Peptides against a protein of PDB entry 5TUV. Designs and how they scored, part 135

Target 1, 107 residues: chain A of PDB entry 5TUV
Amino acid sequence: KEVIDRLRYLKAEIEDLELKERELDQQKLWLQQSIKNVMDDSINNRFSYVTHEDICNCFNGDTLLAIQAPSGTQLEVPIPEMGQNGQKKYQINLKSHSGPIHVLLIN
Target 2, 107 residues: chain B of PDB entry 5TUV
Amino acid sequence: AQECQNLEVERQRRLERIKQKQSQLQELILQQIAFKNLVQRNRHAEQQASRPPPPNSVIHLPFIIVNTSKKTVIDCSISNDKFEYLFNFDNTFEIHDDIEVLKRMGM

## One batch from the design tools (peptide; made by RFdiffusion4, then SolubleMPNN)

Design b2_p21_8_s3 (from b2_p21_8, 12 letters changed)
Fold by OpenDDE base, seed 1:
Structure b2_p21_8_s3 (fold): chain B 107 residues (1-107), chain C 107 residues (1-107), chain A 21 residues (1-21)
Amino acid sequence: as target 1 above (107 residues)
Amino acid sequence: as target 2 above (107 residues)
Amino acid sequence: PTVITMEEIEKAGKTFIYTLQ
Protein backbone atom coordinates (compact mmCIF):
# COMPACT_ATOMS: atom_id res chain seq x y z
CA LYS B 1 0.00 0.00 0.00
CA GLU B 2 1.24 3.45 -0.94
CA VAL B 3 0.23 4.95 2.40
CA ILE B 4 1.96 2.23 4.38
CA ASP B 5 5.12 2.63 2.32
CA ARG B 6 5.05 6.39 2.83
CA LEU B 7 4.65 5.94 6.58
CA ARG B 8 7.64 3.63 6.74
CA TYR B 9 9.72 6.02 4.66
CA LEU B 10 8.82 9.05 6.77
CA LYS B 11 9.52 7.24 10.03
CA ALA B 12 12.92 6.15 8.76
CA GLU B 13 13.76 9.66 7.57
CA ILE B 14 12.73 11.20 10.89
CA GLU B 15 14.98 8.73 12.67
CA ASP B 16 17.88 9.84 10.47
CA LEU B 17 17.09 13.48 11.18
CA GLU B 18 17.05 12.78 14.91
CA LEU B 19 20.56 11.41 14.62
CA LYS B 20 21.67 14.44 12.61
CA GLU B 21 20.21 16.85 15.15
CA ARG B 22 21.96 15.09 18.02
CA GLU B 23 25.19 15.27 16.06
CA LEU B 24 24.82 19.02 15.57
CA ASP B 25 23.95 19.52 19.24
CA GLN B 26 27.10 17.70 20.25
CA GLN B 27 29.22 19.65 17.76
CA LYS B 28 27.88 22.92 19.14
CA LEU B 29 28.74 21.93 22.69
CA TRP B 30 32.26 20.92 21.71
CA LEU B 31 32.82 24.10 19.73
CA GLN B 32 31.52 26.29 22.55
CA GLN B 33 33.89 24.61 24.97
CA SER B 34 36.72 25.00 22.47
CA ILE B 35 36.08 28.72 22.12
CA LYS B 36 35.98 29.10 25.89
CA ASN B 37 39.28 27.27 26.26
CA VAL B 38 40.94 29.36 23.55
CA MET B 39 39.76 32.63 25.07
CA ASP B 40 40.74 31.59 28.60
CA ASP B 41 44.26 30.67 27.53
CA SER B 42 46.73 33.01 29.19
CA ILE B 43 48.55 33.94 25.98
CA ASN B 44 45.39 34.45 23.97
CA ASN B 45 43.83 36.46 26.78
CA ARG B 46 46.85 38.75 26.80
CA PHE B 47 46.30 39.59 23.13
CA SER B 48 42.49 39.63 23.09
CA TYR B 49 42.00 43.33 22.41
CA VAL B 50 41.19 45.86 19.72
CA THR B 51 42.66 49.33 19.27
CA HIS B 52 41.11 52.75 18.92
CA GLU B 53 42.09 52.62 15.27
CA ASP B 54 40.22 49.36 14.84
CA ILE B 55 37.05 50.89 16.23
CA CYS B 56 37.41 54.08 14.21
CA ASN B 57 37.77 52.01 11.07
CA CYS B 58 34.52 50.22 11.86
CA PHE B 59 32.52 53.35 12.68
CA ASN B 60 32.56 56.97 11.57
CA GLY B 61 30.67 60.15 12.18
CA ASP B 62 29.33 59.28 15.62
CA THR B 63 30.32 59.39 19.25
CA LEU B 64 31.68 56.00 20.23
CA LEU B 65 31.86 54.52 23.71
CA ALA B 66 33.80 51.35 24.30
CA ILE B 67 32.61 49.47 27.35
CA GLN B 68 34.88 46.71 28.57
CA ALA B 69 33.51 44.51 31.32
CA PRO B 70 33.95 41.00 32.69
CA SER B 71 32.10 38.10 31.18
CA GLY B 72 28.70 37.74 32.74
CA THR B 73 28.16 41.48 33.03
CA GLN B 74 24.52 42.28 32.50
CA LEU B 75 23.40 45.05 30.17
CA GLU B 76 19.87 46.37 30.31
CA VAL B 77 18.18 48.87 28.05
CA PRO B 78 14.73 49.76 29.29
CA ILE B 79 11.94 50.85 27.02
CA PRO B 80 12.28 54.60 26.58
CA GLU B 81 9.73 56.40 28.70
CA MET B 82 9.00 60.02 29.33
CA GLY B 83 11.01 61.50 32.14
CA GLN B 84 10.12 64.30 34.50
CA ASN B 85 11.21 66.85 31.92
CA GLY B 86 8.99 65.34 29.28
CA GLN B 87 12.00 63.86 27.54
CA LYS B 88 12.31 60.20 26.66
CA LYS B 89 14.85 58.39 28.76
CA TYR B 90 17.37 56.45 26.77
CA GLN B 91 19.37 54.41 29.24
CA ILE B 92 21.92 51.67 29.55
CA ASN B 93 22.25 49.90 32.88
CA LEU B 94 25.36 47.83 33.46
CA LYS B 95 25.92 45.47 36.35
CA SER B 96 29.06 43.43 36.82
CA HIS B 97 29.29 40.72 39.43
CA SER B 98 32.96 39.86 39.15
CA GLY B 99 34.97 42.98 38.40
CA PRO B 100 35.08 46.64 37.46
CA ILE B 101 33.75 48.09 34.25
CA HIS B 102 35.97 50.29 32.10
CA VAL B 103 34.69 52.87 29.63
CA LEU B 104 36.63 54.58 26.86
CA LEU B 105 35.54 57.46 24.68
CA ILE B 106 36.81 56.65 21.22
CA ASN B 107 35.73 59.77 19.31
CA ALA C 1 -3.33 9.56 5.61
CA GLN C 2 -3.61 11.70 8.71
CA GLU C 3 -0.62 9.97 10.26
CA CYS C 4 1.37 10.62 7.08
CA GLN C 5 0.48 14.29 7.25
CA ASN C 6 1.52 14.50 10.89
CA LEU C 7 4.86 12.89 10.14
CA GLU C 8 5.46 15.17 7.17
CA VAL C 9 4.89 18.19 9.39
CA GLU C 10 7.29 16.75 11.95
CA ARG C 11 9.87 16.04 9.25
CA GLN C 12 9.69 19.59 7.96
CA ARG C 13 9.98 21.01 11.47
CA ARG C 14 13.10 18.96 12.11
CA LEU C 15 14.63 19.97 8.78
CA GLU C 16 14.18 23.64 9.59
CA ARG C 17 15.60 23.20 13.08
CA ILE C 18 18.62 21.39 11.66
CA LYS C 19 19.15 24.18 9.15
CA GLN C 20 19.11 26.75 11.95
CA LYS C 21 21.56 24.73 14.02
CA GLN C 22 23.90 24.41 11.04
CA SER C 23 23.86 28.17 10.58
CA GLN C 24 24.56 28.77 14.27
CA LEU C 25 27.44 26.33 14.14
CA GLN C 26 28.94 28.16 11.17
CA GLU C 27 28.74 31.45 13.05
CA LEU C 28 30.59 29.95 16.01
CA ILE C 29 33.30 28.69 13.69
CA LEU C 30 33.69 32.15 12.19
CA GLN C 31 33.89 33.68 15.67
CA GLN C 32 36.66 31.32 16.64
CA ILE C 33 38.58 32.06 13.45
CA ALA C 34 38.17 35.81 13.94
CA PHE C 35 39.44 35.61 17.50
CA LYS C 36 42.47 33.57 16.52
CA ASN C 37 43.27 36.04 13.74
CA LEU C 38 42.96 38.93 16.18
CA VAL C 39 45.37 37.32 18.61
CA GLN C 40 47.84 36.59 15.83
CA ARG C 41 47.67 40.17 14.57
CA ASN C 42 48.25 41.64 18.01
CA ARG C 43 51.12 39.31 18.79
CA HIS C 44 52.83 40.30 15.57
CA ALA C 45 52.20 44.00 16.13
CA GLU C 46 53.64 43.94 19.64
CA GLN C 47 56.67 42.02 18.41
CA GLN C 48 57.31 44.67 15.77
CA ALA C 49 56.87 47.51 18.27
CA SER C 50 58.88 45.64 20.91
CA ARG C 51 56.37 46.75 23.54
CA PRO C 52 52.75 46.30 24.54
CA PRO C 53 50.28 49.05 23.72
CA PRO C 54 49.47 51.66 26.36
CA PRO C 55 46.75 50.44 28.73
CA ASN C 56 44.18 53.05 27.74
CA SER C 57 44.77 52.67 24.01
CA VAL C 58 43.16 49.25 23.68
CA ILE C 59 39.83 47.64 24.51
CA HIS C 60 40.02 44.15 25.94
CA LEU C 61 37.41 41.53 25.18
CA PRO C 62 34.63 41.16 26.03
CA PHE C 63 33.32 44.61 25.19
CA ILE C 64 30.49 46.45 23.55
CA ILE C 65 30.48 49.57 21.42
CA VAL C 66 27.80 52.20 21.87
CA ASN C 67 27.48 54.67 19.03
CA THR C 68 25.28 57.74 19.03
CA SER C 69 25.07 61.11 17.34
CA LYS C 70 27.80 63.63 18.08
CA LYS C 71 25.03 65.86 19.35
CA THR C 72 23.88 63.34 21.92
CA VAL C 73 24.49 64.31 25.52
CA ILE C 74 25.68 61.41 27.61
CA ASP C 75 25.54 61.31 31.39
CA CYS C 76 27.18 58.55 33.36
CA SER C 77 26.73 57.49 36.97
CA ILE C 78 29.26 55.10 38.43
CA SER C 79 29.22 53.09 41.63
CA ASN C 80 32.11 53.32 44.05
CA ASP C 81 33.49 49.95 43.01
CA LYS C 82 32.78 50.58 39.32
CA PHE C 83 30.59 47.48 39.22
CA GLU C 84 27.51 49.44 38.23
CA TYR C 85 27.12 52.02 35.48
CA LEU C 86 24.11 54.04 34.48
CA PHE C 87 24.26 55.85 31.16
CA ASN C 88 21.68 58.44 30.23
CA PHE C 89 21.34 59.62 26.65
CA ASP C 90 19.19 62.44 25.39
CA ASN C 91 18.83 60.65 22.06
CA THR C 92 18.85 57.16 20.56
CA PHE C 93 21.91 54.94 20.39
CA GLU C 94 23.08 51.67 18.90
CA ILE C 95 24.84 48.79 20.63
CA HIS C 96 27.36 46.58 18.86
CA ASP C 97 29.02 43.56 20.42
CA ASP C 98 32.64 42.58 20.02
CA ILE C 99 31.71 39.83 17.57
CA GLU C 100 30.33 42.34 15.11
CA VAL C 101 33.38 44.56 15.54
CA LEU C 102 35.68 41.68 14.67
CA LYS C 103 33.57 41.00 11.60
CA ARG C 104 33.79 44.62 10.51
CA MET C 105 37.54 44.52 11.06
CA GLY C 106 37.74 41.67 8.58
CA MET C 107 39.19 39.22 11.08
CA PRO A 1 22.40 40.24 19.60
CA THR A 2 25.16 41.55 17.37
CA VAL A 3 23.46 44.89 16.83
CA ILE A 4 20.54 46.41 18.64
CA THR A 5 18.85 49.75 18.09
CA MET A 6 16.44 51.71 20.21
CA GLU A 7 13.81 51.22 17.56
CA GLU A 8 14.11 47.47 17.88
CA ILE A 9 13.83 47.70 21.65
CA GLU A 10 10.72 49.81 21.39
CA LYS A 11 9.16 47.39 18.95
CA ALA A 12 9.90 44.48 21.21
CA GLY A 13 7.99 46.16 24.01
CA LYS A 14 10.25 44.87 26.73
CA THR A 15 13.52 45.69 28.41
CA PHE A 16 16.48 44.53 26.38
CA ILE A 17 18.82 42.28 28.33
CA TYR A 18 22.25 41.25 27.14
CA THR A 19 24.99 39.34 28.93
CA LEU A 20 28.59 39.87 27.92
CA GLN A 21 30.35 36.68 26.91
Scores: peptide ipSAE 0.476, ipTM 0.889, DockQ to the pose 0.921
Fold by OpenDDE base, seed 4:
Structure b2_p21_8_s3 (fold): chain B 107 residues (1-107), chain C 107 residues (1-107), chain A 21 residues (1-21)
Amino acid sequence: as target 1 above (107 residues)
Amino acid sequence: as target 2 above (107 residues)
Amino acid sequence: PTVITMEEIEKAGKTFIYTLQ
């Protein structure tokens, strides 16, 4: 009886959790679209930038590269491997599908 | 008893997924808030200055920041495809996305 | 390919902007 009651309880709870999960999935989808809409708005887009000072305030010491790329640009960082000269390769591969990439040097 | 145990495992699995989804949703909310705050800040700043910032002084979203040593040699080339970009570094680097930057900025 | 050292760029005293198209 106790086991049966526990089974019933668990089944009911799992059903409730499934509903909650679906709710969260829908909320995520909605929010993702909302973010895209907000960012793509012409007025917001005009002001969607950070300054060199902003970046410098976030980082100290080293040199910084700012790479501005179109949305959807694929970034790949291979596992460092030994190059032909025996030096480890540190690489960033970018694939842009919709526009140019802008590189700015900071500091 | 075995059935009960199986359901408890499933319950826990669902709870963990929900927790992860809730966390991801909160991150998205924070991202949207940060972006809106950024836009508001920039709008206000430009109004006070009565001019937009110089083009070379700002970094437009979306972007990434690469942090590396000042001694790092950087090789940039287009490889194989006009849309594929290869960055070679002779030393280690760190990559930070615009979301991380906005977080560090306190947006 | 373009090979650039950060130190060399800093010595130039100019903001370095490179556009890949």
Scores: peptide ipSAE 0.362, ipTM 0.879, DockQ to the pose 0.031
Fold by OpenDDE base, seed 5:
Structure b2_p21_8_s3 (fold): chain B 107 residues (1-107), chain C 107 residues (1-107), chain A 21 residues (1-21)
Amino acid sequence: as target 1 above (107 residues)
Amino acid sequence: as target 2 above (107 residues)
Amino acid sequence: PTVITMEEIEKAGKTFIYTLQ
């Protein structure tokens, strides 16, 4: 009887958790769409930028590449492997499907 | 009973997923706030300057920042597909998205 | 993830993929 009661309790709790998880999923989708809408607004889009100074203030002493690309651009970093010349290959592959990629060198 | 144990494991798994999703939602909210603050800052700055910033002095969202040592040699090539870029580094690098940059900026 | 290091990529043992949003 105790085991049966525990089973019923657990099943009921799991059901409640399922509802909560679905609620969170919906909230995420809504918020993502909201963010997109805010960013796509013409006025907001006009001012959606950072400056070189902003970037420099965030990083110290390094060479910085600022890569601006369209949403949906895919970035890939393969596992570094030893090349034929005996040097490890450190690479970034970028693939854009909707527009050009703009690169700025900072510092 | 074994069935109770199985359900308890499932319950715990769901609780962890819910916790993760709650955290993700909080991050999205912060991202939206940061973006709005960025826009407001830029609008105010341009009003004070009575002009937009120079075109090559700003980085429009979305973007990523790649930081590496000043000693790192960086080669960039455009593949046969004009939308594909390959960056080669002779040393390690770090990748930071625009979200982190906004966080570092205190937005 | 928001921040990625080469060490993390090596430890993961797979190609890192990120999509700009």
Scores: peptide ipSAE 0.487, ipTM 0.889, DockQ to the pose 0.931
Fold by OpenDDE base, seed 2:
Structure b2_p21_8_s3 (fold): chain B 107 residues (1-107), chain C 107 residues (1-107), chain A 21 residues (1-21)
Amino acid sequence: as target 1 above (107 residues)
Amino acid sequence: as target 2 above (107 residues)
Amino acid sequence: PTVITMEEIEKAGKTFIYTLQ
């Protein structure tokens, strides 16, 4: 009976957790859509930028590449492999399908 | 008994997923707030300046920041239409997304 | 991922892919 009661309890709790998880999934979808709508707004889009100063304040001492590209642009970093000279290849591949990529060097 | 144990494992798994999803939702909320704050800041700044910033002085979202040593040699190959970029580094680098930058900016 | 390092990619043992959003 104790085991049966425990099983009943667990099944009921799992059912509640399933509902909670679905609720969170829906909230995520709504929030993602909300963010997209806010970012796609013409006024917000016009002001959706950071400055060189902003970046420099976040990072100091190193060379910084700021890469601006359209949404959906894919960035790939292959596993570093040895080159012909025995040096590991550190590489970034960028592919945009909807517009040009813009790169700024910040140092 | 075995069924009880299986359900307990499932219960715990679901609890962990819910916790993760709650954290992800909180992150998205913060992202939205950060973006709104960024837009507000930039609108105010441009109002004060009575003009938009120079086009090459700002980085529009979405973007990424590549951080590497000042000693790192960077080679870049660009397609004619600027839709494809290949970066070669002679040393390691770090990649930061715009979300991370906004966090560091305190938005 | 918010921050990615080459060491992290090497440890993962697979090509890192990120899509701008």
Scores: peptide ipSAE 0.479, ipTM 0.888, DockQ to the pose 0.940

Design b2_p21_8_s4 (from b2_p21_8, 10 letters changed)
Fold by OpenDDE base, seed 4:
Structure b2_p21_8_s4 (fold): chain B 107 residues (1-107), chain C 107 residues (1-107), chain A 21 residues (1-21)
Amino acid sequence: as target 1 above (107 residues)
Amino acid sequence: as target 2 above (107 residues)
Amino acid sequence: STVITMEEIEKSGKTFTYTLQ
């Protein structure tokens, strides 16, 4: 009986969890679309920027590159492998599909 | 008993997925809030200044920040199609996205 | 938090990919 009761309980709980998971999936989808809509709004888009000062305040005195690119731009960093000169390759590959990439040296 | 164990494993798996999804949802919410706050800040700032910031003084979303040592040598090459960029570093670097920057800004 | 470090990439043993959004 205890096993049977436990089985029943677990099955019921799993069903509830399935519902919860679906709810979360829908909420995520909704929120993602909401974010997109907000960001794509012409007025919001106009003001969707940070300043050099903002960036500098976020990081210490290292060299900072700001790379602005269109949404969907793909970034790739391969595993550092030895180059022809025997030095490890530290690389960033960017592929934009919809527009130019803008690079700024912050400092 | 074995069936109970199987269901308990499934239950736990589902609970973990739900937890992850809840966390992801919360992150999205924070992203949206941060973005809205950023826009509000910039709108207010430009109103007070009665002009937009200089074009090269701001970084428009979306963007990434590459952080590396001041000693790091960086070169950039652009592919023939102008949509591919290759950055070469002679040392390690860190990459941060705009979301991280907004968090650090306290948005 | 940092999106990625070289250490993490090396540890993962795979190319890191990221899509701007």
Scores: peptide ipSAE 0.556, ipTM 0.897, DockQ to the pose 0.809; fails the geometry check
Fold by OpenDDE base, seed 5:
Structure b2_p21_8_s4 (fold): chain B 107 residues (1-107), chain C 107 residues (1-107), chain A 21 residues (1-21)
Amino acid sequence: as target 1 above (107 residues)
Amino acid sequence: as target 2 above (107 residues)
Amino acid sequence: STVITMEEIEKSGKTFTYTLQ
């Protein structure tokens, strides 16, 4: 009886958790769309930038590359491997499908 | 019973997924708030300056920041596809997204 | 948070991929 009751309880709880998970999934989708809409707004888009000073204040003592690219741009970093010249390869591959990529050197 | 144990494991797995999704949702909310704060800051700053910032002084969203040593040699090449870029580094680097930058800025 | 470090990539043994949004 106790085991049967526990099983029923657990099954009911799992069902409730499934509903909660689906609710969160929907909320995430809604919020993602909301963010997209806010960012795509003409006024917001005009002011959606950071300055060199902003970046410099966030990082200390290093060389910084700021890479601006369209949404959906794919970035890949392969596993560092030894090149033919005996040097380990550290690379970033960028692929844009909708527009140009802009690069700024900071510090 | 084994069935009871299996359901308890499933229950715990679902609880953890829900917790993760709740955290992700909170991060999205913070992202939206940070973006709105950024826009407000920039609007105010441009009003005070009575002009937009110089084009090369700002980085528009979305962007990434590559952080590397000041001694790192960086070369960039554009492949046959004008939308494909290859960055080569002679040393290690870190990549940060715009969300991370906004967090560091205190937005 | 940091998107990725080279150390993490080496440890993972996988090519890192990221999509700008």
Scores: peptide ipSAE 0.558, ipTM 0.896, DockQ to the pose 0.838
Fold by OpenDDE base, seed 3:
Structure b2_p21_8_s4 (fold): chain B 107 residues (1-107), chain C 107 residues (1-107), chain A 21 residues (1-21)
Amino acid sequence: as target 1 above (107 residues)
Amino acid sequence: as target 2 above (107 residues)
Amino acid sequence: STVITMEEIEKSGKTFTYTLQ
């Protein structure tokens, strides 16, 4: 019957899709590890930087803060709340656990 | 049949997840390529200049860029060890990571 | 693309968190 054939086809396809999804998951893990290895390489790490010019070329007409921090540094932005003066509070919280945070003002 | 419809819905959901994962993998590949290109650029530049750039003239990865209006007032509180930062803004801001910057740089 | 905007945070109704990598 057509319905039975369709069901069989769909089940087989879903099984193939499950395999494909697992393959993609494995590839993601591989790529993530590869990126980490490349970035952690001593030579690559030495040259892993951008310039002020690079940043300025990416953004125009704004105040730019460049925040460099160790991997694993946590950034938090709370939901804006009204302050005592009735103005919304816009905040960024940074917490590093392995090294100092460096901030540069880019003009 | 209802079973057929259910499987078709599941198939579509899996296809969408696979599509999303494929896109994410492509982004990771591009990130790795961009990083390698950045390193090559910087190595070449330093070879030509016969010196590394001044320490405060570059931003080392990983970093975050905070973009806000030039009219925005920014206050910053820093811990003694510079492991914790609190930024207060009187207006909204945008946050961009190093990956996006590398993309904008055309790496 | 922008990692996050304040508007998106407000719409989400939760604190935004990000870990540098």
Scores: peptide ipSAE 0.560, ipTM 0.896, DockQ to the pose 0.828
Fold by OpenDDE base, seed 1:
Structure b2_p21_8_s4 (fold): chain B 107 residues (1-107), chain C 107 residues (1-107), chain A 21 residues (1-21)
Amino acid sequence: as target 1 above (107 residues)
Amino acid sequence: as target 2 above (107 residues)
Amino acid sequence: STVITMEEIEKSGKTFTYTLQ
């Protein structure tokens, strides 16, 4: 019967897709750990930086701030609210838990 | 027939999830490649210069870039424990992560 | 990658959050 055959086919395909999804999940976990290990390596960490020139080449025509902070630092941008003077407040809130935050004016 | 339809919906849902996971995995691969290329570039540059760059001339990962109008007034306040930073802008801004910067750099 | 504008934040109607990695 066509319906029975279709059911068997779909069930078999879904089983194959389940295997594929699990494979991708494992690959993601492995790659994430690999990236972490590479970035935490002492030599790589020493050279994990960009220059002012790099940033200027990526952006033009605006004021640029570079904010360097430890991994895990939390950034929040609230919805702009009206201030006491009637001006909208545009804010960035940063919370570091493990080290200092460094700010550079690029241009 | 209804069971076939239910399985077809499930099949399509799984296919879409797999597609999304494949895309995310590709992005992680590109991030790792970009980081490795950055490290290689900086190692070579420092070898040629026979010295590391000045500390305040580079931005170490992880970082974010904030760009805003040249007319924007920026105020920064630091908490007593120096772990919290508040940036106030009198105009709108954009935030870019280090991954975006590396992409724009062509790493 | 994460790129956000103030306009997007206003449109979303919620505070934007991001954790450095």
Scores: peptide ipSAE 0.560, ipTM 0.897, DockQ to the pose 0.886

## One batch from the design tools (peptide; made by RFdiffusion4, then SolubleMPNN)

Design b2_p22_1_s1 (from b2_p22_1 with E5K E8K F10Y E15K)
Fold by OpenDDE base, seed 1:
Structure b2_p22_1_s1 (fold): chain B 107 residues (1-107), chain C 107 residues (1-107), chain A 22 residues (1-22)
Amino acid sequence: as target 1 above (107 residues)
Amino acid sequence: as target 2 above (107 residues)
Amino acid sequence: EEEEKEQKEYLEKNKKFLNYTL
């Protein structure tokens, strides 16, 4: 009896959790679309930038590169492997599909 | 007994996924707020200056920041496709996306 | 040893950028 009652309770709770998870999934989708719409707005797009000062205030005295690319650009950072010269390869690969990539040296 | 244990494990698994999804949703909300605040800041700044910033003085979203040692040698090349870029570093580097930058800026 | 630690830290920090989309 106790085991059967526990099973029933657990099944009901799992069902409620499934509903909650689906709700959160839907909310995420709506919010992602909302963010896209806000960023794609012509006025917002015009003002969607940071300055060199902003970057310098966020990061300390190392070399800083800013890489601007179109939305949807693919970024790949491969696991470093030994090159032919015995040095590890530290690389960034970028693939854009819709426009140019811009590189700025900040400091 | 075993069935109860299996359902309890499943219940806990779902609870953890829900918690993760709730956290991810909160992050998306913060991203949207940060972006709106950025736009507002920039609009106000341009109004005060009575002009837009110079084109090469700002970094438009989306972007990434690469941080590396001052001693790191960086080579950039365009690959076979004009939309492909390869960056080579002789040492380690760190990458930060625009979302993290906006957080660090206090947006 | 220090170099190995640095390599591990590098991998951990850049883990989310192994395959990232802007």
Scores: peptide ipSAE 0.573, ipTM 0.906, DockQ to the pose 0.724
Fold by OpenDDE base, seed 4:
Structure b2_p22_1_s1 (fold): chain B 107 residues (1-107), chain C 107 residues (1-107), chain A 22 residues (1-22)
Amino acid sequence: as target 1 above (107 residues)
Amino acid sequence: as target 2 above (107 residues)
Amino acid sequence: EEEEKEQKEYLEKNKKFLNYTL
């Protein structure tokens, strides 16, 4: 009896959790679309930037590169492998599809 | 019963997934808030200055920040496809996306 | 070695950027 009751309870709870998970999935999709719409708004887009000062306030002591690229640009940081000279290759690969990539040296 | 144990495991897995999804949703909300705050800040700053910032003084979203030692040698090349960029570093670096930068800025 | 630790840290820090979309 106790086992049967526990099974029934667990099945009901799992069903409720499935509903909750689907709800969260839908909310995520809606929010992602909302964020896209907000960022694509012409006024918001005009003001969607940071300054050199902003970056310098976030980081110190090192060389800082800023790489700006269109949304959808693919970024790849491969696992370092040994080069022909025996040095590990630390690389960043970028593939843009819709526009230019801009590189700024901050410091 | 084994069935009861299996359902307990499934329940726990679902609870953990829900928790993760809730956290991810919260992060998206924070991203949206940070972006709106950034836009508001920039609008106010430009109003006070009565002019937009110089084009090369700001970094438009989306972007990444690459942080590396001042001793690191950086080589940037464009592949045969002008939309492909390759950065080579002779030492390690770290990357920060615009989302992280906005967080560090306190947006 | 310290170099191995640094490389491990590098991999961990950049893990999310192995295949990233802006």
Scores: peptide ipSAE 0.575, ipTM 0.907, DockQ to the pose 0.735
Fold by OpenDDE base, seed 2:
Structure b2_p22_1_s1 (fold): chain B 107 residues (1-107), chain C 107 residues (1-107), chain A 22 residues (1-22)
Amino acid sequence: as target 1 above (107 residues)
Amino acid sequence: as target 2 above (107 residues)
Amino acid sequence: EEEEKEQKEYLEKNKKFLNYTL
């Protein structure tokens, strides 16, 4: 009896958790679409930028590259493998589908 | 019973997944707030200056920041259409997305 | 080894960028 009651309780709780998870998934989707709509707005898009000063204030004095690309650009950072010369390859691959990529040296 | 234990494990798994989704949702909320604050800041700044910033003085979203040592040698291969970039580094680097930058800016 | 530690740190820091979309 106790085991049966526990099983019933757990099954009911799991069902409630499934509903909660689906609710969160829907909220995430809604919010992602909301963010996209806000960013795609003509006025917001015009003002969606940071300055060199902003970047310099966020990071120390190492070499800083800013890479601006269209939304949806694919970024790949492969696991470093040993190259033909016996050196590990540290790489960044970028592929845009909708426009050019721009690279700025900040410092 | 084994079935009871299996359901308890499943319940715990779902609880943890829900917690993760709640955290991700919170991050998206903060992202939207940060973006709105950025836009507001820039609108106000341009109103005060009575002109937009010079084109090469700002970094438009979306972007990434690459941080590496000043001693790091960077090689960049660019496609003819500037849609594909390959960066080769002779040492390690760090990447930061625009979301993290906005957080560091206090937006 | 210090190099091994640095490489581990590199992998952990850039893990989210293995396949990232802007």
Scores: peptide ipSAE 0.577, ipTM 0.905, DockQ to the pose 0.742
Fold by OpenDDE base, seed 5:
Structure b2_p22_1_s1 (fold): chain B 107 residues (1-107), chain C 107 residues (1-107), chain A 22 residues (1-22)
Amino acid sequence: as target 1 above (107 residues)
Amino acid sequence: as target 2 above (107 residues)
Amino acid sequence: EEEEKEQKEYLEKNKKFLNYTL
């Protein structure tokens, strides 16, 4: 009796958790769309930038590159492999689909 | 007994996924808030200056920041098509997305 | 050992950017 009751309880709880997970998935989709709408707004888009000063205040003394690309651009950082010269390859791959990539040297 | 144990493991797995999804949802909320604050700041700043910033002085979203040593040699090439870029570094680097930058800025 | 440590740190720091979308 006790084992059967425990099984029923666990199955019911799992079902409730499935519903909760689906609810959270829907909320995520809604919020992602909301963010997209806010960013795509013409006024917001015009003012959606940071300055060189902003970046310099966030990071210290090293070489800083800013890479701006269209939304949806794919970024890949492969695991370093040995190159032909025996040097490890540290790379960034970018693939844009909707516009140019812009690179700025900050310092 | 074994069936109960299997369901308890599944229950715990689902609880952890729900917790992760809740955390991700909170991050999205913070991203939206940070973006709105950025836009508000920039709108106010341009109003006070009575002009937009110079085009080369700002970085439009979305972007990434690459941080590397001043000694690092960086090569950039366009590969396959005009939308694909390859960056090569002779040493390690760090990447920060625009979301992290806005957090560091206190947005 | 130091190179291995640096490589591990590099991988950990850039883990979220292995496959990322802007």
Scores: peptide ipSAE 0.577, ipTM 0.907, DockQ to the pose 0.782

